# Ledger of designs, part 42: peptides against a protein of PDB entry 4DOW

Target 1, 157 residues: chain A of PDB entry 4DOW
Amino acid sequence: TFSWVGRPLPNRKQFQQMYREICMKINDGSEIHIKVGQFVLIQGEDNKKPYVAKLIELFQNGAEVPPKKCARVQWFVRFLEIPVSKRHLLGRSPPAQEIFWYDCSDWDNKINVETIIGPVQVVALAPEEVIPVDQKSEETLFVKLSWNKKDFAPLPP

## One batch from the design tools (peptide; made by RFdiffusion4, then SolubleMPNN)

Design b2_p14_8_s1 (from b2_p14_8, 7 letters changed)
Fold by OpenDDE base, seed 1:
Structure b2_p14_8_s1 (fold): chain B 157 residues (1-157), chain A 14 residues (1-14)
Amino acid sequence: as target 1 above (157 residues)
Amino acid sequence: DVKEFNEKRKKALS
């Protein structure tokens, strides 16, 4: 179950109420609060490798009946989501914890909040920084590069 | 539909 936290933020979109925070109630009754700007795991094809996204906006879409709780996100992609024929462009074998900033506008960035599994830690690193492969850090994902379906590029600072 | 979403994602990333 998802519920809004706090009052709606000011915005000029007619059928949209924007929020800063949402509360996710899980099976044991505990609550997880997720805010705009945080990173989340999204239900994917592989339960062991869910999708990763950064929350850009949280909003209720009043144009739909009934209204739906939605989010706009910045997508990340896992290396194995990149076509086999293009993986060589990275020039290295990335660790399992590395994800890539998806730098394309051809993919819908709106999701239903019901697809959110939970928050996740994503750390941006400079290209020269080493991704730790420690077992204790398996819960943390790292991003160094963007992927635009044609090439990998360093993230802008 | 989760299955439909997954298929659309695969298509977009291909």
Scores: peptide ipSAE 0.658, ipTM 0.948, DockQ to the pose 0.699
Fold by OpenDDE base, seed 3:
Structure b2_p14_8_s1 (fold): chain B 157 residues (1-157), chain A 14 residues (1-14)
Amino acid sequence: as target 1 above (157 residues)
Amino acid sequence: DVKEFNEKRKKALS
């Protein structure tokens, strides 16, 4: 169950009410608040490796009946989502905790909030910084590079 | 639809 937190934010988008925060009620009855700017795990094809995204906007789409709670996201991609034929372009074997900023606008960046599994920590690192993989914890993800379906590149600002 | 979403994602990333 998802519910908006706070009052709608000013926006100029037709049929949309924008919010800063949403409350996610989990099966055990506990509640998690998720805000714009945070990173989330989203239901994917592989339950063990959900999709990763940064929340850019939270909004209710009033054009739908009934209205839907949605989010606009910046996508990340996992290494294994990159085509096999292009993985060599990275030039290294990334740790399981590394994800990549998806630098393409070739598909929808809107999601239903119901697909959100929960928040996740994503830490941006410089290329020379080492990903701490010795922790044996995959709770924190790390991003060094972007992927634009052609090459890996330094992170956008 | 989750299945459709996954298919679209896979297609986009291919």
Scores: peptide ipSAE 0.659, ipTM 0.948, DockQ to the pose 0.709
Fold by OpenDDE base, seed 4:
Structure b2_p14_8_s1 (fold): chain B 157 residues (1-157), chain A 14 residues (1-14)
Amino acid sequence: as target 1 above (157 residues)
Amino acid sequence: DVKEFNEKRKKALS
């Protein structure tokens, strides 16, 4: 169950109410609050390797019937989501915890909040910084580079 | 639809 936290933000967009924070109620009855700017895991084909995204906006889409709780996100991609023929462009074998900033706007960045599994920690690193490898857990993800379907590049500012 | 969403993502990244 998802519910808005706080009052709607000032907005000029018709049929859209924007929010700063959303509450996610989980199975044990506890609540997790997720805010704009945080990183989340999104349901994918493989439950062990969900999608990763940064929340840009939280909004209720009043143009739909019934209204839907939605989010706009910045996508990340996992290494194994990159076509096999292009993986060599990285020039190294990345650790499992590394993800890549998807530097394309060629597909929808809108999601239903119901697809959110939960929050996740994402740490940006410089290329020369070492990714700490945790053999027990992949709870923390790391990003050094962007991927634009053609090549890898330094992270955007 | 979850299946459709996954297919669209896979297609976009291909």
Scores: peptide ipSAE 0.659, ipTM 0.948, DockQ to the pose 0.720
Fold by OpenDDE base, seed 2:
Structure b2_p14_8_s1 (fold): chain B 157 residues (1-157), chain A 14 residues (1-14)
Amino acid sequence: as target 1 above (157 residues)
Amino acid sequence: DVKEFNEKRKKALS
């Protein structure tokens, strides 16, 4: 169950109400609050490897019937989502915790909040920094580079 | 649809 937290933010978009925060109620009755700017896991094809995204906007789309709770996101991609023929461009075998900033706008960045599994920690690192691989950090994802479907590049400023 | 979403993602990333 998802519910808005706080009052709608002022905006100029008709049929849309923007929010800063959303509440996710979990099976055990506990609640998790997720805010714009945080990173989330999104339901994917593989439950063990959900998609990763950064929330950039939370909004209710009143143009839909019934109104839908939606989000706009910045996508990340996992290494295994990159075509096999292009993986060599990285020049290394990345750890499982590494993700890549998807530097393309060629597909929809709108999601239904119901596809959000939960929050996740994403840490930006310089290319030369080592990704820690231990039990304490196994739930943390790391990003060093962007991927634009043609090549890997340093992270956007 | 989740399946459609996944397929679109795969296509976009291909």
Scores: peptide ipSAE 0.659, ipTM 0.948, DockQ to the pose 0.700

Design b2_p14_8_s2 (from b2_p14_8, 7 letters changed)
Fold by OpenDDE base, seed 1:
Parts: structure tokens; sequence; C-alpha cells
Structure b2_p14_8_s2 (fold): chain B 157 residues (1-157), chain A 14 residues (1-14)
């Protein structure tokens, strides 16, 4: 179950109410609060490898009947989601914890909040920094580069 | 809905 936290933010969109935070209630009754700017795991076909995204905005879409709780996200992609024919462009074999900033606008960035599994820690690293491989770091994902379907590039400052 | 997202994602990344 998802519910809005706080009052709606100032917004000029006719049928949308913007929010900063949403509350996710888990089966045990505990609550997880997720805010704009945080990173989340999103349900996919492969439950072992959920999708990763950064929350850009949280909004209720009043144009739909009934209104839907939605989010706009910045997508990340996992290395294995990149076509086999293009993986060589990275020039290395990335660790499992590495994800890539999807640098394209050719794809819908709207999701239903019900697809959110929970928060996840994403750490941005400089290209020369080493990705930790210890047991604790397995819960953390790391991003060094963007992927624009043509090549990899360092993240902008 | 998950299936729809998966299909859109696969298509976009192809």
Amino acid sequence: as target 1 above (157 residues)
Amino acid sequence: DVKELDEKRKKALA
C-alpha cells in the first residue's frame, strides 16, 4: 500500500498533484518512506534483477479514472540489458554491482508506484575509482558511466 | 503491467 506524505507541492499542471515523499506499507505493518531524489528498485520479469531508477518526481495523475499514483524516473540499465553486440564498447567486464545511467529520452520514464519494490543505495564513482566487492557492498550499486545506446561516457559533473 | 514495462524496456534497449 502506498500513500502520500505531506501536502502537495506547488504545481501548474492541470490534472497532476506533485509530492515530495511517499509511504510504502509492508506486510509486517512497517513503513518505508521514499523521497524524490532517492533510488528505487522496480519490479521486472526477473525478480533476481529488478530495474533501478532514480525518482525525479512523484505525482498523482488525476486525468486517469481512478487517479493513479505515479513517478517519473531516471532509468539505469544493467550491463546484461545492453545488446551483446555492443557490450565490447565498455572495454572491460564490469562487476555485478555496476549499473549505467541511461542517457536517452526515447523511452517512457513514467511508472506506477505500485511497481516499486523498495529503496536501494546507488553510489556515483569517478571512472578511476574502484568498485568495492566486499560482502556489505553487494547491497550497494555503483554508477560510473552513462549509456546512450551508442557508447559509454563518463557521467557529467 | 510488469510485462508491459518489460516489453517497452527491451524494445527501447534493443
Scores: peptide ipSAE 0.597, ipTM 0.943, DockQ to the pose 0.712
Fold by OpenDDE base, seed 2:
Structure b2_p14_8_s2 (fold): chain B 157 residues (1-157), chain A 14 residues (1-14)
Amino acid sequence: as target 1 above (157 residues)
Amino acid sequence: DVKELDEKRKKALA
């Protein structure tokens, strides 16, 4: 179950109410608050490899009946999602914890908040920095580079 | 929903 936290932000869009924070109630009754700017895991066909995204906007789409709680996100991609023919462009074998900033606007960046599994920690690193692989960091994902479907590049942010 | 996202994502990344 998802519910808005706080008052709607000022918005000029007629049928959209924007929010800063949303509350996710999980099965044990506890609540997780997720804010714009945080990173989340999003449900995919592979339950073991959910999608990763940064929340850009949280909004209720009042044009739908019933109104739908939605989010606009910045996508990340996992290495194995990159076509086999292009993986060599990285020049190395990345650890499983590495993700890449998707530097394209060629597909929809809107999601239903219901697809959010939960928050995740994403740490930006310089290309020369080593990704720590230990029990403490197993739940942490790391980003060094962007992927624009043609080449890897230094992280824009 | 999930299936649709996967299909769109796969197509976009191809």
Scores: peptide ipSAE 0.598, ipTM 0.943, DockQ to the pose 0.732
Fold by OpenDDE base, seed 4:
Structure b2_p14_8_s2 (fold): chain B 157 residues (1-157), chain A 14 residues (1-14)
Amino acid sequence: as target 1 above (157 residues)
Amino acid sequence: DVKELDEKRKKALA
């Protein structure tokens, strides 16, 4: 279950209440707090390869009945989600832990918070930095580049 | 919902 933490932030959007933090209650009864700016795993068809996103905005959509808890996100993409014909543009074989900042706004960046599996650690690296692929960091994802459907590029500021 | 997201995502990334 998901519940808002704190009071709504001031905003002028009709039927929307903005929040800074949400609480996720998991099966064992413990609670995980997720804040705007953090990275999360989002459920997809493949449970072994959940989607990765950065939370930009948390809001309740009051236009729906019942109101829905939603989030706007910055998407990341996995290498294998890139068309085969364009993968060569990377010029290397990335490790499984590498993801790419999706530098496009051509599709919806809104999700239901119920699709959030949990938080995840995403570390931005410079191109020359080596991605550590060991047991100690297997849960950490790394991003060096963006993908804009045309080419790979340095990360946006 | 999950299915819808996946379809939209695949379409966008294609």
Scores: peptide ipSAE 0.596, ipTM 0.943, DockQ to the pose 0.737
Fold by OpenDDE base, seed 5:
Structure b2_p14_8_s2 (fold): chain B 157 residues (1-157), chain A 14 residues (1-14)
Amino acid sequence: as target 1 above (157 residues)
Amino acid sequence: DVKELDEKRKKALA
């Protein structure tokens, strides 16, 4: 289950209440707090390869009945999600831990918070930095480049 | 809906 933490933030949207933090109660009864700006795993059909996103907004959509807890996200994409015909544009075979900042606004960036599996660590690296692949960091994801469906580019500053 | 998200994502990335 998910519950808001704290009071709503100032907001101009009529039926939306914005929040800074949400509490996720997991199976063992423990609680995980997730804040705007953190990275999360989003549930997909393939449980082994959940989607990765950065939380931009947390809000309750009061226009729906009953109100729904939602989030706006910045999407990341995995290399294997990129069309086969365009993968060569990277010029290298990336490690499994590398993801790419999706630099397009061509699909909805709103999700239901119920699709959040949990937090994940995403580390931004310079192109020349080596992605560490070891047991200690195997769950950490790394981003060096953006993908805009046409080409790879350096991350925005 | 997870299925809907997957479909939208695949369509967008294609």
Scores: peptide ipSAE 0.596, ipTM 0.943, DockQ to the pose 0.733

Design b2_p14_8_s3 (from b2_p14_8, 7 letters changed)
Fold by OpenDDE base, seed 3:
Structure b2_p14_8_s3 (fold): chain B 157 residues (1-157), chain A 14 residues (1-14)
Amino acid sequence: as target 1 above (157 residues)
Amino acid sequence: DVKKLNEKRKKALS
């Protein structure tokens, strides 16, 4: 169950009520609060490899009946989601914890909040920094580069 | 919803 936290934020978008935070209730009755700017795991085809995204906006879409709780996200992609023919462009074999900033505007960035599995930690690293893959850090994902469907590029500072 | 999301994603990343 998802519910809005707080009052709607002022915005100029028609039929949308903007929010900064949403509450996710889990089976045991506990609550997880997720805010704009945080990173989330999103249900994918493979439960072991959920999608990763940064929450950009949380909004109720009033254009739909009934209104739907939605989010706009910045997508990340996993290495194995990149076409096989282009993976060599990375020039290395990335660890499983590495994800890539999807640097394209050709893709719908709207999701239903119901697809959110939960929060996840994403850490930006410089190219020369080593990704820790020990047990203590296995839940953390790391991003060094962007992927624009053509090549990998360093993230801006 | 998930199915549609997956389809769109695969298409976009292909």
Scores: peptide ipSAE 0.631, ipTM 0.951, DockQ to the pose 0.718
Fold by OpenDDE base, seed 4:
Structure b2_p14_8_s3 (fold): chain B 157 residues (1-157), chain A 14 residues (1-14)
Amino acid sequence: as target 1 above (157 residues)
Amino acid sequence: DVKKLNEKRKKALS
């Protein structure tokens, strides 16, 4: 169950109400608050690793009946989601904790908040920084590079 | 809806 936290932000869009924060109620009755700017795990295909995204906007789409709670996100991709023929462009075997910033505008970045599993920690690293792979930090994901469907590149500003 | 999301993702990354 998802519910908005706080009042809608000032917005001139006719059928959209913008929010800063959303509350996700978990099975045990506890609540997790997720804010714009945080990273989240999103439901993937069955028996597949969840997707990773950064929340850019939280909004209610009033044009739909009933209204839908939605988010706009910045996508990340996992190494194994990159076509086999292009994986060699990385020049190394990345650890399982590494993800890549998807640097393309050709993909729908709107999701339903119902697809959000929960928050996740994503840490941006410089190329020379070592990604820790020990069990104590397996819950943390790391990003060093972007992927634009042609090549890997340094992270955007 | 999740299915639709997955299909869009596969298409975009292919």
Scores: peptide ipSAE 0.625, ipTM 0.950, DockQ to the pose 0.816
Fold by OpenDDE base, seed 2:
Structure b2_p14_8_s3 (fold): chain B 157 residues (1-157), chain A 14 residues (1-14)
Amino acid sequence: as target 1 above (157 residues)
Amino acid sequence: DVKKLNEKRKKALS
């Protein structure tokens, strides 16, 4: 169950109410608050490898009946989602914790908040920095590069 | 919804 936290932000869009924060109630009754700017796991085809995204906007789409709670996101991609024929462009075998900033606008960046599994920690690193692999950071994902479907590049500013 | 998302993603990344 998802519910808005706080009042709607000022917005010029006629049928959309924007919010800063949403509350996710999980099965044990506890609540997790997720804010714009945070990173989330999104349900994918493989439940063991969910999608990763940064929340850009939280909004209720009043044009739909009934209104839907939605989010606009910045996508990340996992290495194994990159076509086999292009993986060599990385020049290394990345650890499982590495993800890549998707630097394209060629597909929809809107999601239903119901697809959000929960928050996740994403840490940006310089290319030369070593990704720590230990039990304490196994749930942490790391991003060094962007992927634009053609090549890998340094992270955007 | 999830199925649709997966299909669009797979198509975009292919």
Scores: peptide ipSAE 0.631, ipTM 0.951, DockQ to the pose 0.758
Fold by OpenDDE base, seed 1:
Structure b2_p14_8_s3 (fold): chain B 157 residues (1-157), chain A 14 residues (1-14)
Amino acid sequence: as target 1 above (157 residues)
Amino acid sequence: DVKKLNEKRKKALS
């Protein structure tokens, strides 16, 4: 169950109400608050490898009937989601904890908040920084590069 | 819809 936290933020978009924060109530009755700017895990085909995204906007879409709670996100992609024929462009074998900033505008960045599994920690690193590998769990994810379907590139400072 | 999301993702990344 998802519910808005706080009052709607000012915006000029018709049929949309924007929010800063949303509350996710889980089965044990506890609550998790997620804010714009945080990173989230999104349900994917592989439950062991959920999708990763940064929340850009939280909004209620009043153009739909009934209104839906939605989010706009910046997508990340995992290495194994990149076509096999292009993986060599990275020039290395990345650790499982590395994800890549998806640098394309050709993909719908709107999601239904009900697809959110929960928050996740994503740390941006400089190219020369070492990614710490935790063999126990993939609790923290790391990003160094972007992927634009053609090549990898360093993230802007 | 998770299924639709997955399909769109696969198509975009292909």
Scores: peptide ipSAE 0.631, ipTM 0.951, DockQ to the pose 0.748

Design b2_p14_8_s4 (from b2_p14_8, 5 letters changed)
Fold by OpenDDE base, seed 4:
Structure b2_p14_8_s4 (fold): chain B 157 residues (1-157), chain A 14 residues (1-14)
Amino acid sequence: as target 1 above (157 residues)
Amino acid sequence: DVEELNEKRKKALS
């Protein structure tokens, strides 16, 4: 169950109400608050490899009946989601905790908040920084590079 | 729709 936290932000869009924060109620009755700017796990085809995204906007789409709680996100991609023929461009074997900033605008960045599993920690690293790999605890994901469907590149500003 | 999301993702990344 998802519910908005706080009042809608000032917005002139006719059918959209913008929010800063959303509350996700978990099975045990506890609540998790997720804010714009945080990173989240999103339901994927493989339950063990959920998608990763950064929340850019939280909004209610009033044009739909009933209104839907939505988000706009910045996508990340996993190494194994990159075509086999292009994986060699990385020049190394990345650890399981590494993800890549998807640097393309050719993909719908709107999601239903119902697809959000929960928050996740994503840490940006410089290329020379070592990714700490701990088999006992792989809760943190790391990003060093972007992927634009042609090559890997340094992270955007 | 999770299924729709998955299909769009596969298409975009292919």
Scores: peptide ipSAE 0.601, ipTM 0.946, DockQ to the pose 0.737
Fold by OpenDDE base, seed 3:
Structure b2_p14_8_s4 (fold): chain B 157 residues (1-157), chain A 14 residues (1-14)
Amino acid sequence: as target 1 above (157 residues)
Amino acid sequence: DVEELNEKRKKALS
Protein backbone atom coordinates (compact mmCIF):
# COMPACT_ATOMS: atom_id res chain seq x y z
CA THR B 1 0.00 0.00 0.00
CA PHE B 2 1.24 3.43 -0.97
CA SER B 3 0.05 6.70 0.48
CA TRP B 4 1.19 10.27 0.16
CA VAL B 5 3.04 11.92 2.99
CA GLY B 6 2.41 15.57 3.56
CA ARG B 7 0.52 18.08 1.50
CA PRO B 8 0.77 18.56 -2.23
CA LEU B 9 3.50 20.87 -3.41
CA PRO B 10 2.81 23.81 -5.67
CA ASN B 11 3.39 22.98 -9.29
CA ARG B 12 2.47 24.14 -12.75
CA LYS B 13 1.56 20.79 -14.18
CA GLN B 14 -2.12 20.51 -14.77
CA PHE B 15 -3.91 17.44 -13.48
CA GLN B 16 -0.96 16.58 -11.27
CA GLN B 17 -0.46 16.92 -7.56
CA MET B 18 3.18 16.90 -6.59
CA TYR B 19 4.54 15.38 -3.43
CA ARG B 20 7.92 15.12 -1.80
CA GLU B 21 7.41 11.85 0.01
CA ILE B 22 5.45 8.65 -0.19
CA CYS B 23 4.83 5.97 2.38
CA MET B 24 5.12 2.32 1.50
CA LYS B 25 3.43 0.03 3.95
CA ILE B 26 4.61 -3.54 3.91
CA ASN B 27 2.95 -6.74 5.05
CA ASP B 28 4.06 -6.63 8.65
CA GLY B 29 2.53 -3.20 9.03
CA SER B 30 5.80 -1.35 9.08
CA GLU B 31 6.28 1.70 6.91
CA ILE B 32 9.03 2.80 4.60
CA HIS B 33 9.14 6.43 3.60
CA ILE B 34 10.66 7.27 0.26
CA LYS B 35 11.47 10.82 -0.79
CA VAL B 36 12.20 12.59 -4.01
CA GLY B 37 15.89 12.36 -4.67
CA GLN B 38 16.27 8.90 -3.26
CA PHE B 39 17.02 5.78 -5.22
CA VAL B 40 14.64 2.90 -5.55
CA LEU B 41 14.44 -0.60 -6.87
CA ILE B 42 11.69 -1.15 -9.38
CA GLN B 43 10.17 -4.47 -10.25
CA GLY B 44 11.49 -5.88 -13.47
CA GLU B 45 11.46 -9.08 -15.41
CA ASP B 46 14.11 -10.65 -13.22
CA ASN B 47 13.37 -10.57 -9.52
CA LYS B 48 17.05 -10.96 -8.78
CA LYS B 49 17.95 -7.92 -10.84
CA PRO B 50 15.34 -5.25 -10.31
CA TYR B 51 15.60 -1.96 -12.12
CA VAL B 52 17.24 0.98 -10.41
CA ALA B 53 16.09 4.55 -10.59
CA LYS B 54 16.40 7.89 -8.90
CA LEU B 55 13.13 9.51 -7.95
CA ILE B 56 12.77 12.86 -9.62
CA GLU B 57 9.10 13.54 -9.02
CA LEU B 58 6.28 12.03 -7.05
CA PHE B 59 2.86 12.93 -8.30
CA GLN B 60 -0.72 11.90 -8.44
CA ASN B 61 -1.96 11.77 -11.98
CA GLY B 62 -5.35 13.36 -11.85
CA ALA B 63 -5.91 12.90 -15.54
CA GLU B 64 -6.68 9.27 -14.88
CA VAL B 65 -9.76 7.88 -13.25
CA PRO B 66 -9.15 6.84 -10.64
CA PRO B 67 -6.09 8.97 -10.02
CA LYS B 68 -2.85 7.05 -10.02
CA LYS B 69 0.18 7.52 -7.85
CA CYS B 70 3.14 7.95 -10.13
CA ALA B 71 6.77 8.87 -10.17
CA ARG B 72 9.15 10.32 -12.69
CA VAL B 73 12.56 8.77 -12.48
CA GLN B 74 16.07 8.93 -13.75
CA TRP B 75 16.81 5.48 -15.04
CA PHE B 76 19.88 3.47 -14.42
CA VAL B 77 20.80 0.44 -16.42
CA ARG B 78 22.67 -2.67 -15.49
CA PHE B 79 25.59 -3.83 -17.56
CA LEU B 80 23.79 -6.90 -18.78
CA GLU B 81 21.00 -4.74 -20.14
CA ILE B 82 23.43 -3.14 -22.56
CA PRO B 83 23.55 -4.86 -25.94
CA VAL B 84 26.19 -7.55 -26.12
CA SER B 85 27.79 -5.91 -29.11
CA LYS B 86 28.46 -2.73 -27.18
CA ARG B 87 29.57 -4.03 -23.81
CA HIS B 88 33.18 -4.07 -24.93
CA LEU B 89 33.07 -0.29 -25.03
CA LEU B 90 33.40 -0.27 -21.27
CA GLY B 91 36.84 -1.76 -21.57
CA ARG B 92 36.50 -3.73 -18.38
CA SER B 93 34.34 -6.28 -16.65
CA PRO B 94 32.26 -4.40 -14.13
CA PRO B 95 31.23 -5.86 -10.81
CA ALA B 96 27.63 -6.83 -10.37
CA GLN B 97 27.03 -3.83 -8.16
CA GLU B 98 27.88 -1.30 -10.85
CA ILE B 99 25.07 0.46 -12.63
CA PHE B 100 25.09 3.14 -15.27
CA TRP B 101 23.27 6.44 -15.56
CA TYR B 102 21.00 6.26 -18.58
CA ASP B 103 21.73 9.43 -20.48
CA CYS B 104 18.92 9.50 -23.00
CA SER B 105 15.59 11.23 -23.23
CA ASP B 106 14.07 8.79 -25.68
CA TRP B 107 12.32 6.74 -23.05
CA ASP B 108 9.32 7.20 -20.82
CA ASN B 109 10.45 7.99 -17.33
CA LYS B 110 7.09 7.66 -15.64
CA ILE B 111 6.29 4.70 -13.44
CA ASN B 112 3.53 3.61 -11.17
CA VAL B 113 4.66 3.73 -7.58
CA GLU B 114 3.24 0.26 -7.16
CA THR B 115 6.22 -1.04 -9.08
CA ILE B 116 8.59 0.24 -6.42
CA ILE B 117 10.10 -2.58 -4.42
CA GLY B 118 11.91 -0.38 -1.96
CA PRO B 119 14.77 2.01 -1.45
CA VAL B 120 18.34 1.27 -2.38
CA GLN B 121 21.64 2.96 -1.79
CA VAL B 122 23.44 4.27 -4.84
CA VAL B 123 26.88 5.77 -4.49
CA ALA B 124 28.60 7.81 -7.15
CA LEU B 125 32.30 7.10 -7.57
CA ALA B 126 35.11 8.58 -9.55
CA PRO B 127 36.41 6.38 -12.33
CA GLU B 128 39.57 5.57 -10.43
CA GLU B 129 37.78 4.55 -7.26
CA VAL B 130 37.43 0.88 -6.54
CA ILE B 131 33.97 -0.50 -6.06
CA PRO B 132 33.79 -2.30 -2.73
CA VAL B 133 32.01 -5.43 -3.78
CA ASP B 134 30.19 -7.28 -1.06
CA GLN B 135 30.17 -10.95 -1.87
CA LYS B 136 27.46 -11.63 0.66
CA SER B 137 24.87 -9.10 -0.40
CA GLU B 138 24.06 -6.37 -2.87
CA GLU B 139 23.12 -3.67 -0.44
CA THR B 140 24.82 -0.82 -2.26
CA LEU B 141 25.04 -0.04 -5.94
CA PHE B 142 27.67 2.14 -7.52
CA VAL B 143 27.68 4.41 -10.52
CA LYS B 144 30.72 5.80 -12.29
CA LEU B 145 29.59 6.32 -15.83
CA SER B 146 26.65 7.17 -17.99
CA TRP B 147 25.39 5.17 -20.92
CA ASN B 148 23.81 6.97 -23.86
CA LYS B 149 23.25 3.94 -26.07
CA LYS B 150 26.40 4.80 -27.99
CA ASP B 151 29.18 4.96 -25.46
CA PHE B 152 30.07 5.27 -21.83
CA ALA B 153 30.96 8.64 -20.42
CA PRO B 154 32.14 9.94 -17.08
CA LEU B 155 29.57 11.54 -14.86
CA PRO B 156 29.97 15.22 -14.21
CA PRO B 157 31.06 16.15 -10.68
CA ASP A 1 1.87 -2.62 -16.23
CA VAL A 2 5.07 -4.31 -15.19
CA GLU A 3 5.05 -6.29 -18.38
CA GLU A 4 4.54 -3.15 -20.38
CA LEU A 5 7.38 -1.50 -18.55
CA ASN A 6 9.64 -4.40 -19.33
CA GLU A 7 8.80 -4.33 -22.99
CA LYS A 8 9.36 -0.62 -23.30
CA ARG A 9 12.64 -0.95 -21.47
CA LYS A 10 13.93 -3.70 -23.68
CA LYS A 11 12.95 -1.80 -26.76
CA ALA A 12 14.59 1.39 -25.57
CA LEU A 13 17.83 -0.28 -24.59
CA SER A 14 18.15 -2.48 -27.65
Scores: peptide ipSAE 0.604, ipTM 0.947, DockQ to the pose 0.715
Fold by OpenDDE base, seed 5:
Structure b2_p14_8_s4 (fold): chain B 157 residues (1-157), chain A 14 residues (1-14)
Amino acid sequence: as target 1 above (157 residues)
Amino acid sequence: DVEELNEKRKKALS
């Protein structure tokens, strides 16, 4: 289950209540707090490779009955999600822990918070820095480049 | 809806 932490933040969006933090209660009764600006894993088709996103906004959509707890996110993509015909543009074989900043506005960036699996650590690296690859899957992910459906580019500031 | 999310993602990245 998910519940808001704190009072709604002031905003001028009709039917939306903005929040800074949300509480995720897991099976053993423990709680995980997730804040705007943190990175999360989101449920995908493959349970072994969940989606990765950065939380931009947390809000309750009051236009729905009952109201829905939602988030606006910045998407990341995995290398194997890029079309086969364009993977060569990277010029190297990336490690499994590397993800790419999706640099397009053509995609819905709103999600239901119920799709969030949990938090994850994402570290930005310079192109020349070596990614420390370990055997633990999804412990820490690394991003060096963006992907805009045409080519790879340095990370935006 | 997870299914809707997956479909939109595949379409966007294709």
Scores: peptide ipSAE 0.604, ipTM 0.947, DockQ to the pose 0.717
Fold by OpenDDE base, seed 1:
Structure b2_p14_8_s4 (fold): chain B 157 residues (1-157), chain A 14 residues (1-14)
Amino acid sequence: as target 1 above (157 residues)
Amino acid sequence: DVEELNEKRKKALS
């Protein structure tokens, strides 16, 4: 169950109300609050490898009947989601914790909030920084590069 | 719809 937290933010979009925060109530009755700017796991085909995204907007879409709670996201992709024929462009074998900033505008960035599994920690690293692989970091994902379906590139500072 | 999301994702990343 998802519910809005706080009052709607000012915006000029017809049929939409934007919010800063949403509350996710889980089965044990506890609540998890997720805010714009945080990173989330989104339900994917593989339950062991959910999708990763950064929340850009939280909004209720009043153009739909009934209104739906939605989010706009910045997608990340996992290495194994990249076509086999292009993986060599990375020039290395990335650790399982590495994800890539999807740098394309050709993909719908709207999701239903009900697809959100929960929050996740994503840490941006410089290309020369080492991705830690230990017990403490297993829950943390790391991003160094973007992927634009043609090549990998360093993230802008 | 999760299935729809999955299909769109596969298509976009292919």
Scores: peptide ipSAE 0.601, ipTM 0.946, DockQ to the pose 0.752

## One batch from the design tools (peptide; made by RFdiffusion4, then SolubleMPNN)

Design b2_p15_1_s1 (from b2_p15_1, 9 letters changed)
Fold by OpenDDE base, seed 2:
Structure b2_p15_1_s1 (fold): chain B 157 residues (1-157), chain A 15 residues (1-15)
Amino acid sequence: as target 1 above (157 residues)
Amino acid sequence: KEDIEKLNELRKKNL
């Protein structure tokens, strides 16, 4: 169950109400609050690792009937999502915790908030920084590079 | 779920 937190933000979009925060009520009845700017896991295919995204916008889409709670996101890509023929371009075998900033605008970045599994920690690292793989940071994901469907590139500072 | 299926297909086609 998802519900808006706080009052809608001012905007001029006729069929959209924007929000800063959403509340996710999970199985045990506890609540998780997720805000714009945070990173989330989004449900993918069965038996696959969830997708990773940064929340850019939270909004109720009043153009749909009934209105839908939606988010616009910045996508990340896991290494194994990259086509096999292009993985060699990385030049290394990334650790499981590494994800890549999707540097394209070629597909819709809107999701239904119902696809959100929960928050996740994503840390940006410089290329020379070592990704910690210990158990203490096991659930933390790290991003060093972008992927633009053609090549990997360093993230701009 | 429909939204999940659509997202999966979209990612497969665009990555």
Scores: peptide ipSAE 0.575, ipTM 0.928, DockQ to the pose 0.795
Fold by OpenDDE base, seed 3:
Structure b2_p15_1_s1 (fold): chain B 157 residues (1-157), chain A 15 residues (1-15)
Amino acid sequence: as target 1 above (157 residues)
Amino acid sequence: KEDIEKLNELRKKNL
């Protein structure tokens, strides 16, 4: 169950009410608050490897009946989501914790908040920085590069 | 769900 936290933010979009924060209620009764700017795990095909995204907007889409709670996100991609024929372009075998900033705008970045599994920590690193891989850091994902469907590149500003 | 399935297909097409 998802519910908005706070009042709608100023918005120019006719059928959308934007919010800063949403509350995710888990079955055990606990609540997790997620804010714009945070990173989230989104349910994908593989339950073991959910999608990763940064929340850009939280909004209720009033154009739908009934209204839907949605988010606009910046996508990340996991290495194994990249086509096999292009993985060699990385020039290394990335650790499981590495993700890549999707540097394309070729598909919709809107999601239903119901697909959000929960928050996740994403840390940006310089290319020369080593990704720590140990038991205590397994929950943290790291990003060094972007992927634009053609090649890897330094992170966008 | 349908939304998840559509997302999966979309990612497969575009990545």
Scores: peptide ipSAE 0.579, ipTM 0.928, DockQ to the pose 0.745
Fold by OpenDDE base, seed 4:
Structure b2_p15_1_s1 (fold): chain B 157 residues (1-157), chain A 15 residues (1-15)
Amino acid sequence: as target 1 above (157 residues)
Amino acid sequence: KEDIEKLNELRKKNL
């Protein structure tokens, strides 16, 4: 179950109410608060490897019937999602904890909040920094590069 | 359920 936290933000869009924070109630009755700017796991085809995204906007879409709680996200991509024929462009075998910033706007970046599994920690690193892969960091994901369907590149500032 | 399936197909098609 998802519910809005706080008052809607000032917005010029007629049928949309924007929010800063949403509350996710999980099975044990506990609550997790997720804010714009945080990173989340989104349910995918493989339960072991959910999708990763950064929350850009949280909004209720009043144009839909019934109204839906939605989010706009910045997508990340796992290495195994990249076409096999292009993986060699990375020039190395990445650790399992590395993800890539999807640097394209060629498909929809809106999701229903019900697809959110929960928050996740994502850390941006410089290319020369080593990704820690010890037991304490297994739940943390790391991003060094972007992927734009053509090549890998350093993250934008 | 449909949202998940749709998202999966979009990712497979566009990435």
Scores: peptide ipSAE 0.576, ipTM 0.927, DockQ to the pose 0.749
Fold by OpenDDE base, seed 5:
Structure b2_p15_1_s1 (fold): chain B 157 residues (1-157), chain A 15 residues (1-15)
Amino acid sequence: as target 1 above (157 residues)
Amino acid sequence: KEDIEKLNELRKKNL
């Protein structure tokens, strides 16, 4: 169950109410608050490898019947989602904790908030920094590079 | 879920 936290933010978009924060109620009755700017896991085809995204906007889409709680996101991509024929462009075998900033505008960046599994920690690293693969950091994801369907590149500023 | 299936297909198509 998802519910908005706080009052709608000022915006100019018809049929949309913008929010800063959403509350996710879990089966045990506990609540998780997720804010714009945080990173989330989104349910995908593989339950062990959910999608990763950064929340850009939280909004209720009043144009739909019934209204839908939605988010706009910046997508990340896992290495194994990259086409096999292009994986060699990385020049290394990344650890399982590494993800890549998707640097393209060809995807629909709108999701239903009900697809959100929960928050996740994403840490940006410089290329020379080593990704810790120890047990303490097992749940943390790391990003060093972007992927634009053609090549890997340094993270955008 | 419909939204999940659509997202899966979208990712497979565009990546």
Scores: peptide ipSAE 0.577, ipTM 0.928, DockQ to the pose 0.734

